# Designs tried in a protein design run: peptides against a protein of PDB entry 5OK6. Part 155

Target 1, 215 residues: chain A of PDB entry 5OK6
Amino acid sequence: ELPGLDSQWRQIENGESGRERPLRAGESWFLVEKHWYKQWEAYVQGGDQDSSTFPGCINNATLFQDEINWRLKEGLVEGEDYVLLPAAAWHYLVSWYGLEHGQPPIERKVIELPNIQKVEVYPVELLLVRHNDLGKSHTVQFSHTDSIGLVLRTARERFLVEPQEDTRLWAKNSEGSLDRLYDTHITVLDAALETGQLIIMETRKKDGTWPSAQL

## One batch from the design tools (peptide; made by RFdiffusion4, then SolubleMPNN)

Design b2_p26_1_s2 (from b2_p26_1, 13 letters changed)
Fold by OpenDDE base, seed 1:
Structure b2_p26_1_s2 (fold): chain B 215 residues (1-215), chain A 26 residues (1-26)
Amino acid sequence: as target 1 above (215 residues)
Amino acid sequence: MDSLLQYAKEHGVTISEDRILEIAAK
C-alpha cells in the first residue's frame, strides 16, 4: 500500500536519508530514469493520490544498451538521464511502485576521490589476458580507486597462477603498443586505464628472465 | 623496458599492434 503523498516526498527527498543525503564511501546508490522520477515528483506534489499522474512501476529500460548483460548506455548524465538515490530511498520506491519485471536494479558504489565522494556509475572494465595465451580473456570490473596491485592479484587469481610464479602487468596504449604497469601502488585512475583496455599479465620464465626482456 | 613502443622507437623500427602482441606472447 502506498503511503501518503507528503510522506513519500519526505522519505525520498529529505536531506537526511533521501536523494540529498551526503555521499559516504562504500555505500550503494541506485539509478532511476529521469522521466519516471519527474513523473513521480509531479504525482506526489499534486496532492491527489488518485491523480492520472501516477507514475506506474519503475522502468529504467532507456538507460540500458542491452537486455542480456544489462549494461548502461554510454554517456548518461546525472540530472539529465537519471537521478541517484540512496539504497533506502530506492527500496522504498520499489516497494511502493514496483520495478519492471525482469529488469535488474542499477546499483553503484560511492567511491572516495581526493576531497570528494562520487557515485561511480561507470567502473572500469579491463580485458585481462596472459602473455602466452592471448586467446583467453577475462573481463573484470574495477573501481577507479582500485590499485594496480589489486588488478594484478585479480589477474593471478583468474588465471590460477601459482604463488611461486612472478607476474607483472602491461597495458595496451592508444598507439597500439604495450606500456608496463610497474607501480602497483597507484590506482586505476592514476594509471589512466579505460574500459575495454587490454591488460596483459606477463609471467616470469623458469630461468628467472622475463619474456619481454628478449625482444 | 617500460614500453614496447619505446623499444621500437629506440631501434628505429615500425611495429604494428599485432606484431607487438606477437612479440609479447613469446
Scores: peptide ipSAE 0.021, ipTM 0.550, DockQ to the pose 0.074
Fold by OpenDDE base, seed 4:
Structure b2_p26_1_s2 (fold): chain B 215 residues (1-215), chain A 26 residues (1-26)
Amino acid sequence: as target 1 above (215 residues)
Amino acid sequence: MDSLLQYAKEHGVTISEDRILEIAAK
């Protein structure tokens, strides 16, 4: 059931659990299309529950690049294209108004960067491949805060690398050359990895030599 | 030091992913 308009406003905009609450690392936040949200604001601020300004179901269609993978359009801007809501607020709105049929929620995580917390709207999508078969890629999303070690472990898992096999990563850079990702403790951000970047996992041979050493 | 990078630096060669495939095929 729809709560009173003032109650809706307080629940969504309150400082403790609402839109303006502090970000905490690891928490989930959700994107809401800006025009819908503004219409909702107008509706609840109008004081008339029967107003023609009723926003209807949440519809984030304009935020999506496609309805297959539900990938976000590039270049979306907070406050212009969407607003961010904490999980509690999002779930309230969904319960009150519904979400457009078939659309998934746009859930994103708060990440901790060196000097700021932010909702990571655009995680990094890396193309993981093996050195001996570049044609078989796995596209995997990583946080900018994820370590190269996690990328490596993920690659190993996706390619079913046995624990006893030794592996290492190469990244194709903007110049088309390969850079070794030596330090597995640095983050995706530190390594300046970007969406669409090819990451090559090299597997050590049984004789203890690396394939790349034959160059 | 990784021989691939060393080679690339010493010879001014761009090492592409295709080159890795060539190495793997040996």
Scores: peptide ipSAE 0.023, ipTM 0.572, DockQ to the pose 0.106
Fold by OpenDDE base, seed 3:
Structure b2_p26_1_s2 (fold): chain B 215 residues (1-215), chain A 26 residues (1-26)
Amino acid sequence: as target 1 above (215 residues)
Amino acid sequence: MDSLLQYAKEHGVTISEDRILEIAAK
């Protein structure tokens, strides 16, 4: 059921639970394509529920690179390409207007950075490989706030590494060389890892030596 | 920092991901 226009405005735009509410770490927020949102604003501000300004179902198609992997286009800007809504507001809009058939919601998490909370629209996509088979990669998404330890555990899981096997990570840097990620307690952000970066998991040999020690 | 980058800088040789594979093959 579609509520009254004033009620819709209050639910979505109010300062306590709407678009302008404070960010809280760990909460889910959702992207809404800017033109649709502006159309909705015009509709609810117009005061006529039967107006030709009815926005229709939410359609974020223009935000996606493709409809296969549903990855966002690069370089999208808040306020220009999309708006961010808290989960409650998003669910209201979806319940009222629907979401384009087959299109997934664009859910993102609020992350805590040293001096700011923000919605992480672009998590880091890392290319995980084993040192002995660079041709088999796993693309995995991580938060900037995730630890290197989590990256390592994830790599171990994806490659089915046994618990008794010792592993460590190398990151390919911009110079084409490899930096060892020895501190597993620092974050992806602290390690300055970026989307598309190659991460190599090295497995210790049975003789207790590391393959890279032969340098 | 314990890194192949450090080695590369010291010796003037770029150590790429391909070299890790080469080392593993030995």
Scores: peptide ipSAE 0.025, ipTM 0.604, DockQ to the pose 0.105
Fold by OpenDDE base, seed 2:
Structure b2_p26_1_s2 (fold): chain B 215 residues (1-215), chain A 26 residues (1-26)
Amino acid sequence: as target 1 above (215 residues)
Amino acid sequence: MDSLLQYAKEHGVTISEDRILEIAAK
């Protein structure tokens, strides 16, 4: 059931659940396609529920690269392509207008960066491989705030590495060489890792030597 | 299957503890 137009405006734009509320690390926000949101604004500001400005179902189709993996298009800009809403506001709009059939919500997390909170619209997708098998890879999504240690643990898990096996990471850089990721306590952001970057997990030999040391 | 380390060896790239240079991977 649709609330009154003024009530909709107040719930979505204002208050603790409104679009302009402060960001808090760890909370969920949702993307709404800009054109739809503007249509909604016009509808509720018009004051006529029977007007031709009714926005219909939320449709974020233009934000997606495809309808298979539902990945976002690259280079989307807040305020131009989409609006960010806190979870409560998003769920209100979905309950009132619906979401396009089969289309998933675009949920993102607020992350804590040095001196700022932001909604991480584009987390980092890393391509994880083993040093000895380039034919098998795992694409895994990480936050910029995740540690290299987490990347390593994730790689170990995906490749079913036994706890007693020792492993370390290399990153393929823009020059086509591999840089050793020594410090596992720094973040993905600090390490300047980027989406699509190849991350190589090296496994220590049973004799205690590293494969890379033998080259 | 191809190995980055094997590739480096076969192509005679410089290998160090901190950086493996001139490795072309998929």
Scores: peptide ipSAE 0.027, ipTM 0.571, DockQ to the pose 0.278

Design b2_p26_1_s3 (from b2_p26_1, 15 letters changed)
Fold by OpenDDE base, seed 3:
Structure b2_p26_1_s3 (fold): chain B 215 residues (1-215), chain A 26 residues (1-26)
Amino acid sequence: as target 1 above (215 residues)
Amino acid sequence: MSSLEKEAKKYGLTISDDRILEIAAK
């Protein structure tokens, strides 16, 4: 049964589960398509539970670029295309109205940036390749707050690099040259890595030489 | 031409000493 309209409004807009509650690093938030959310607002503000303004089930279809991988469209803007709800509020709305059949929730994490918490709607997708087989890429998502060390470890794992093998990373820059990622302690954000960027994992040779150093 | 450079050139990539940069924290 649907709660009273005033109760719905209070539960979603205010309190511990409210839309405007403080962000906390590591928490899950969910995207809701803006038109649906506005329809819900109009419904609960109208004061008539039998109103023709009933929003129906949550439908985020317009936020997806495809229904195969359920990837978000590029360039979506908070407040224009979607609203962000904390997990509790999202689960309430889903329990009350349902979610469109077969459509996955759009879950995102709060990340900690130097002076702000933010819901990371668009993680960085990197194209990981080996220095000797650039045509075989692994696309992997990383948080902007993930370290270059994590990118390196992930690349090593994907390419089944043995623990005793030494590896390092290069990033393709906008000019088509390679920038070496020396510091593995900096973040993806600090390194200014972007979605679609090619990251080359170089493996040290058994003779102790690097492929890049052989002139 | 290094092994890495040979492979990189297949994809329009270049390795040049003047274009190799250290990425540091901002």
Scores: peptide ipSAE 0.018, ipTM 0.524, DockQ to the pose 0.338
Fold by OpenDDE base, seed 2:
Structure b2_p26_1_s3 (fold): chain B 215 residues (1-215), chain A 26 residues (1-26)
Amino acid sequence: as target 1 above (215 residues)
Amino acid sequence: MSSLEKEAKKYGLTISDDRILEIAAK
């Protein structure tokens, strides 16, 4: 059932629980395409439910790079391309207007950065490979706040590394060389890892030597 | 160069792109 226009406005734009509420780490927020949202604002502010300003179903098509993997376009800007809504507000809008058939919701998490909370719209996609098989990559998403230790554990899991096997990570840098990720306690952000970056998992040999030590 | 790239250069092995292929071939 579609609530009254004033009720919709209050629920979505409410400063305590709506769009303007403070960010909290770990919460889910959702992207809504800016033009649709502005149409909705015009509709509910117009005060006429029979108005030609009815927004229709939520359509985020312009935010997606493609309809196959539903990845976001690069370089989207909050307030220009999309608005961020907390989960409750998003679910209200979806229940009232619907979401375009086949489109997934664009859910993102609030992360804690030094002295700021931010909705992480673009997590880091890393290409994980083994040192002995660079042609087989696993693309995995990580938060900027995830540790290098988590990247290493994830790589070990994806490549089915046995618990007794020793592993370490290398990152291919912009110069085309490999930098060893020594500190596993720093974050992906601290390590300045970027989307599309190649991360090589090196496995220690049974003789106790590292493959890279022979180079 | 990020501060980490500078530290990685100080304490890490910089392996050239050509050597990446050598690691994969062994």
Scores: peptide ipSAE 0.024, ipTM 0.541, DockQ to the pose 0.094
Fold by OpenDDE base, seed 1:
Structure b2_p26_1_s3 (fold): chain B 215 residues (1-215), chain A 26 residues (1-26)
Amino acid sequence: as target 1 above (215 residues)
Amino acid sequence: MSSLEKEAKKYGLTISDDRILEIAAK
């Protein structure tokens, strides 16, 4: 059942629990297409529940670049293309109005940057490969706040590397050269890794030598 | 878009024009 219009507005836009709520690291927020949200605002502010301004089901179609993988369009801007809602507010809107059939929710996480919380709308997609089989990539999503150590562990897991095998990472830079990721304690952000970037996992040979000259 | 918003956008980090002053002050 739809709550009263004033109740809807207070629930969704209340600064303590709604859209204006402070961001907290690790929490989930959801994207809502801006035009739908503005229509909803007009509806609940109009005071007439039977108004022609009824927004209908949430439809985020314009935010997606494809309906197969449901990837977001590049370059979307908060406040222009979409509004961010905390999980509770999102779930209320979905329960009241529904979500367009077949569309997944656009869930994103709050990450902690130095002294700032942000919703990470575009996590980094890295192409993980082995030094000896550059043609077989695993696309894996990482947060900008994830460590290079996590990238390495993830690569080891994906390639079924045994615990006794020693491994290290290389990143292919914009010039086409390979840069060693020496420090595993820095973040993906600190390493300036980007979506679509090739990350090469090198495995140490049994003789204790590195195959780097073959890269 | 502000310069700060443009920069944050490169890394897929959300920022809105209404929050620029708050973020810039931190």
Scores: peptide ipSAE 0.012, ipTM 0.362, DockQ to the pose 0.022
Fold by OpenDDE base, seed 5:
Structure b2_p26_1_s3 (fold): chain B 215 residues (1-215), chain A 26 residues (1-26)
Amino acid sequence: as target 1 above (215 residues)
Amino acid sequence: MSSLEKEAKKYGLTISDDRILEIAAK
């Protein structure tokens, strides 16, 4: 059952709990396709519940690159392609109108950068590989705010590295060379890691030498 | 040729001499 149109507007379009509320680090926000959202706005502002402007189910299909992995299209722009809603507002809209069958919500986290909070619409997808098998990659998503230490730990876990084994990371740079990621305390952002970038986990040999030290 | 170098070369990757030296210096 749909609430009154004025109630819908007030619950979604307010500065305290709705679309206009301040971002807070760690909160979940959701993407809504802009055309649907604008149709909803027109519907609730029109004041006629039986209007032909009824938006129907939320459909974010145009935001997805594929319906297999449900990856977002590249280059989507807030306010042009989608709007961002806080979790409460999103859940209200879904409860009122539904979400297109089989379509997942597009949930994203607010991250805190040095001078700004923003919804991280595009987390970094890294291709994790071992130094001795570059053809076997694990794609893993990281926040720009995640540490290189987390990337290393994640790589160790994915490759089932034993606790006693020493490992370190290298990143493939734009020139096709490998840059060692020495500082594990810097962020993915500070290391300038990008989506699709190859990250090589090097494992120390049993003799205590590194495979790369023989270069 | 190290295992890393051998594998990297298969995929057209290289490790710079400067980075090798940096590794050795640490």
Scores: peptide ipSAE 0.018, ipTM 0.562, DockQ to the pose 0.254

Design b2_p26_1_s4 (from b2_p26_1, 14 letters changed)
Fold by OpenDDE base, seed 4:
Structure b2_p26_1_s4 (fold): chain B 215 residues (1-215), chain A 26 residues (1-26)
Amino acid sequence: as target 1 above (215 residues)
Amino acid sequence: MSSLLKEAAEKGLTINENKILEIAAK
């Protein structure tokens, strides 16, 4: 059952638990398409539950670039294209109005950057490949706060590398050359890795030599 | 390129695209 309009407003916009609540690292937030949200605001502020301003089901279709992988369009801007809601507020809205059939929620995580917490709307999508088969890629999403060590471990897992095998990463730079990612403790952000960037995992040979050292 | 990546890159070998193909062929 839909709660009263004032109750809806308070639950969603409350500064302690609603849209304006402080961000906390690791928490889930959800995107809501801006026009729908504004329609909802108008509805609940209008004071008439039978108003023609009823927003209907949540529909984030305009935020997606595809309905197969449900990837977000590039360049979306908070406050212009979407609003961010904490998980509790999102779940309330979904329970009250529903979500468009077949459409997944757009869940994102709060990350902690050196001076700020933010909802990471666009994680970094890296193309992971092996040095000996550049044609077989695994596209994997990473947080900007993830370490290069995690990228390496993920690559090892995706390519089923045995624990005893030594591996290291190279990043293809904008100049088309490969830069070795020596420091595995730096973050994806610190390494300035970008979406669509090719990351090559090199595997050490059984003789103890690296393929790249023999060039 | 971040300062950290630059420092890391300076310590390592830069491999051009042609060298990548050579590695892949071995």
Scores: peptide ipSAE 0.019, ipTM 0.508, DockQ to the pose 0.093
Fold by OpenDDE base, seed 5:
Structure b2_p26_1_s4 (fold): chain B 215 residues (1-215), chain A 26 residues (1-26)
Amino acid sequence: as target 1 above (215 residues)
Amino acid sequence: MSSLLKEAAEKGLTINENKILEIAAK
């Protein structure tokens, strides 16, 4: 059932549990297309529930690159293209108005950076490959706050590397050279890894030598 | 293809630029 307009406004816009609430690391937030949200604001502020300003179902279509992979368009800006709502507020809006048929929710996580919490709208998508078989790749999303160690473990898991096999990572840089990721304790952010970047997992030979040592 | 990638491929790291482009385009 649709609550009263004032109740909707207070439920969604409040600073305690709504749009203006503090960010907390690990929480889920959701993107709402800006025009829809502004239409909703106009509707609830108008005071007439039968108004022609009724927003209809939430429609995030303009935020997606395509309706196949449901990836976000690049370069979207908070406050211009979308608003962020905490999970509770998002679920209220969905329950009241529905979500456009077939569209997935755009869920993102709050991450902790050194001096700020932010909703990570664009996690880093890395292209994982083995040094000896570039034909088999795994595209995997990571948080900027994830460690290189997690990237390595994930690569090992995806390629079914045996526990006794020793592996290390290389990143292809913008110059086309390979940078070894020596420190597995630094983050994806600290390593300056970017979406679409090739990450090569090198496996140590049985003789104890590294393939790259021949370079 | 960068010299480094070519050398890597030739020396046992099968880093082929064409393959890189191919997989990145998929």
Scores: peptide ipSAE 0.016, ipTM 0.478, DockQ to the pose 0.073
Fold by OpenDDE base, seed 1:
Structure b2_p26_1_s4 (fold): chain B 215 residues (1-215), chain A 26 residues (1-26)
Amino acid sequence: as target 1 above (215 residues)
Amino acid sequence: MSSLLKEAAEKGLTINENKILEIAAK
């Protein structure tokens, strides 16, 4: 059931529970295509429920670069291309207007940076490989706030590394050389890891030597 | 390269891709 226009406006735009509410780390927010949202604003502000300004179902098609993996286009800007809504507000709009058939919601997490909370619209996708089998890769998404230690644990899990095996990470840099990720306590952000970057997991030999130490 | 990544690299080995391919081939 569609609530009254004033009720919709208050529910979605109310700073306590709506679009302007404070960001909290770990919470889910959702992207809404800007033109749809503006159309909705015009509709609910117009005061006529039968207005030709009815926005129809939410359609985020213009935010996606593909309909296979539903990846976002690069370089989207908040307030220009999309609006961010907290989960409650998003679910209300979907309940009232629907979402375009077959289109997934664009869910993102609030992350805590040193001096600010933000919605992480573009998490980092890393290409994980083993030093001895570069042909088998796993693409895994990480937050910029995730530790290198988490990247290492994730790589170990994906490659079914036994608990007793020692492993370490290398990152391929922009020059094509490999830099050892020695400090596992720093974040993906601190390490300046980027989407599409190759991360190589090295496994220690049974003799206690590292493959790379023999070079 | 970030300063932290550079420091991390300095604490370990810096190797080229070809050397890794050599390791993978052994």
Scores: peptide ipSAE 0.016, ipTM 0.509, DockQ to the pose 0.094
Fold by OpenDDE base, seed 2:
Structure b2_p26_1_s4 (fold): chain B 215 residues (1-215), chain A 26 residues (1-26)
Amino acid sequence: as target 1 above (215 residues)
Amino acid sequence: MSSLLKEAAEKGLTINENKILEIAAK
């Protein structure tokens, strides 16, 4: 059952717990398509529940580039294309209006950057490969705040590398060259890694030499 | 930055002795 219009407005737009609440690292936030949200605002501000301004179910279809992988379109802008809601507010709206059939929620995490908290709408998707088989990739999503060490551990896990095997990472840069990721303590952001970038895991030979040492 | 690594990456070649030699021979 839909609560009263004033109650809906207060629950969703409340500055302490609603849309305008402060971001906190690790919290989940959800994207809502801007046009739907504006229709909802008009409905609840109109004061008439029987109004023709009823927004219907939440439909984020315009935010997706495909309905197979449910990837977001590139270049979406907060306040123009979508609104961010904290988990509680999102769940209220879904319970009141529903979500379009078959459409997944667009959940994102708040990350901590130097001197700023941000909802990470676009995590980095890296293409992980082995030095000896560049044709077999694993696409893996990482936060900008994840360490290169985590990328390396993830690559080792995906390729079933044994604990005794020594490995290191290379990144293919925009010029087509390979840059060594020497420092595993820096973040994906610090390393300036981007979505679609090829990351090559090199495995040390049994003789103690690196495959790339002859270069 | 190694020119061989650059060329290998551009051509989608694996980083191994044989592929490096092939690149260097051209």
Scores: peptide ipSAE 0.016, ipTM 0.505, DockQ to the pose 0.082

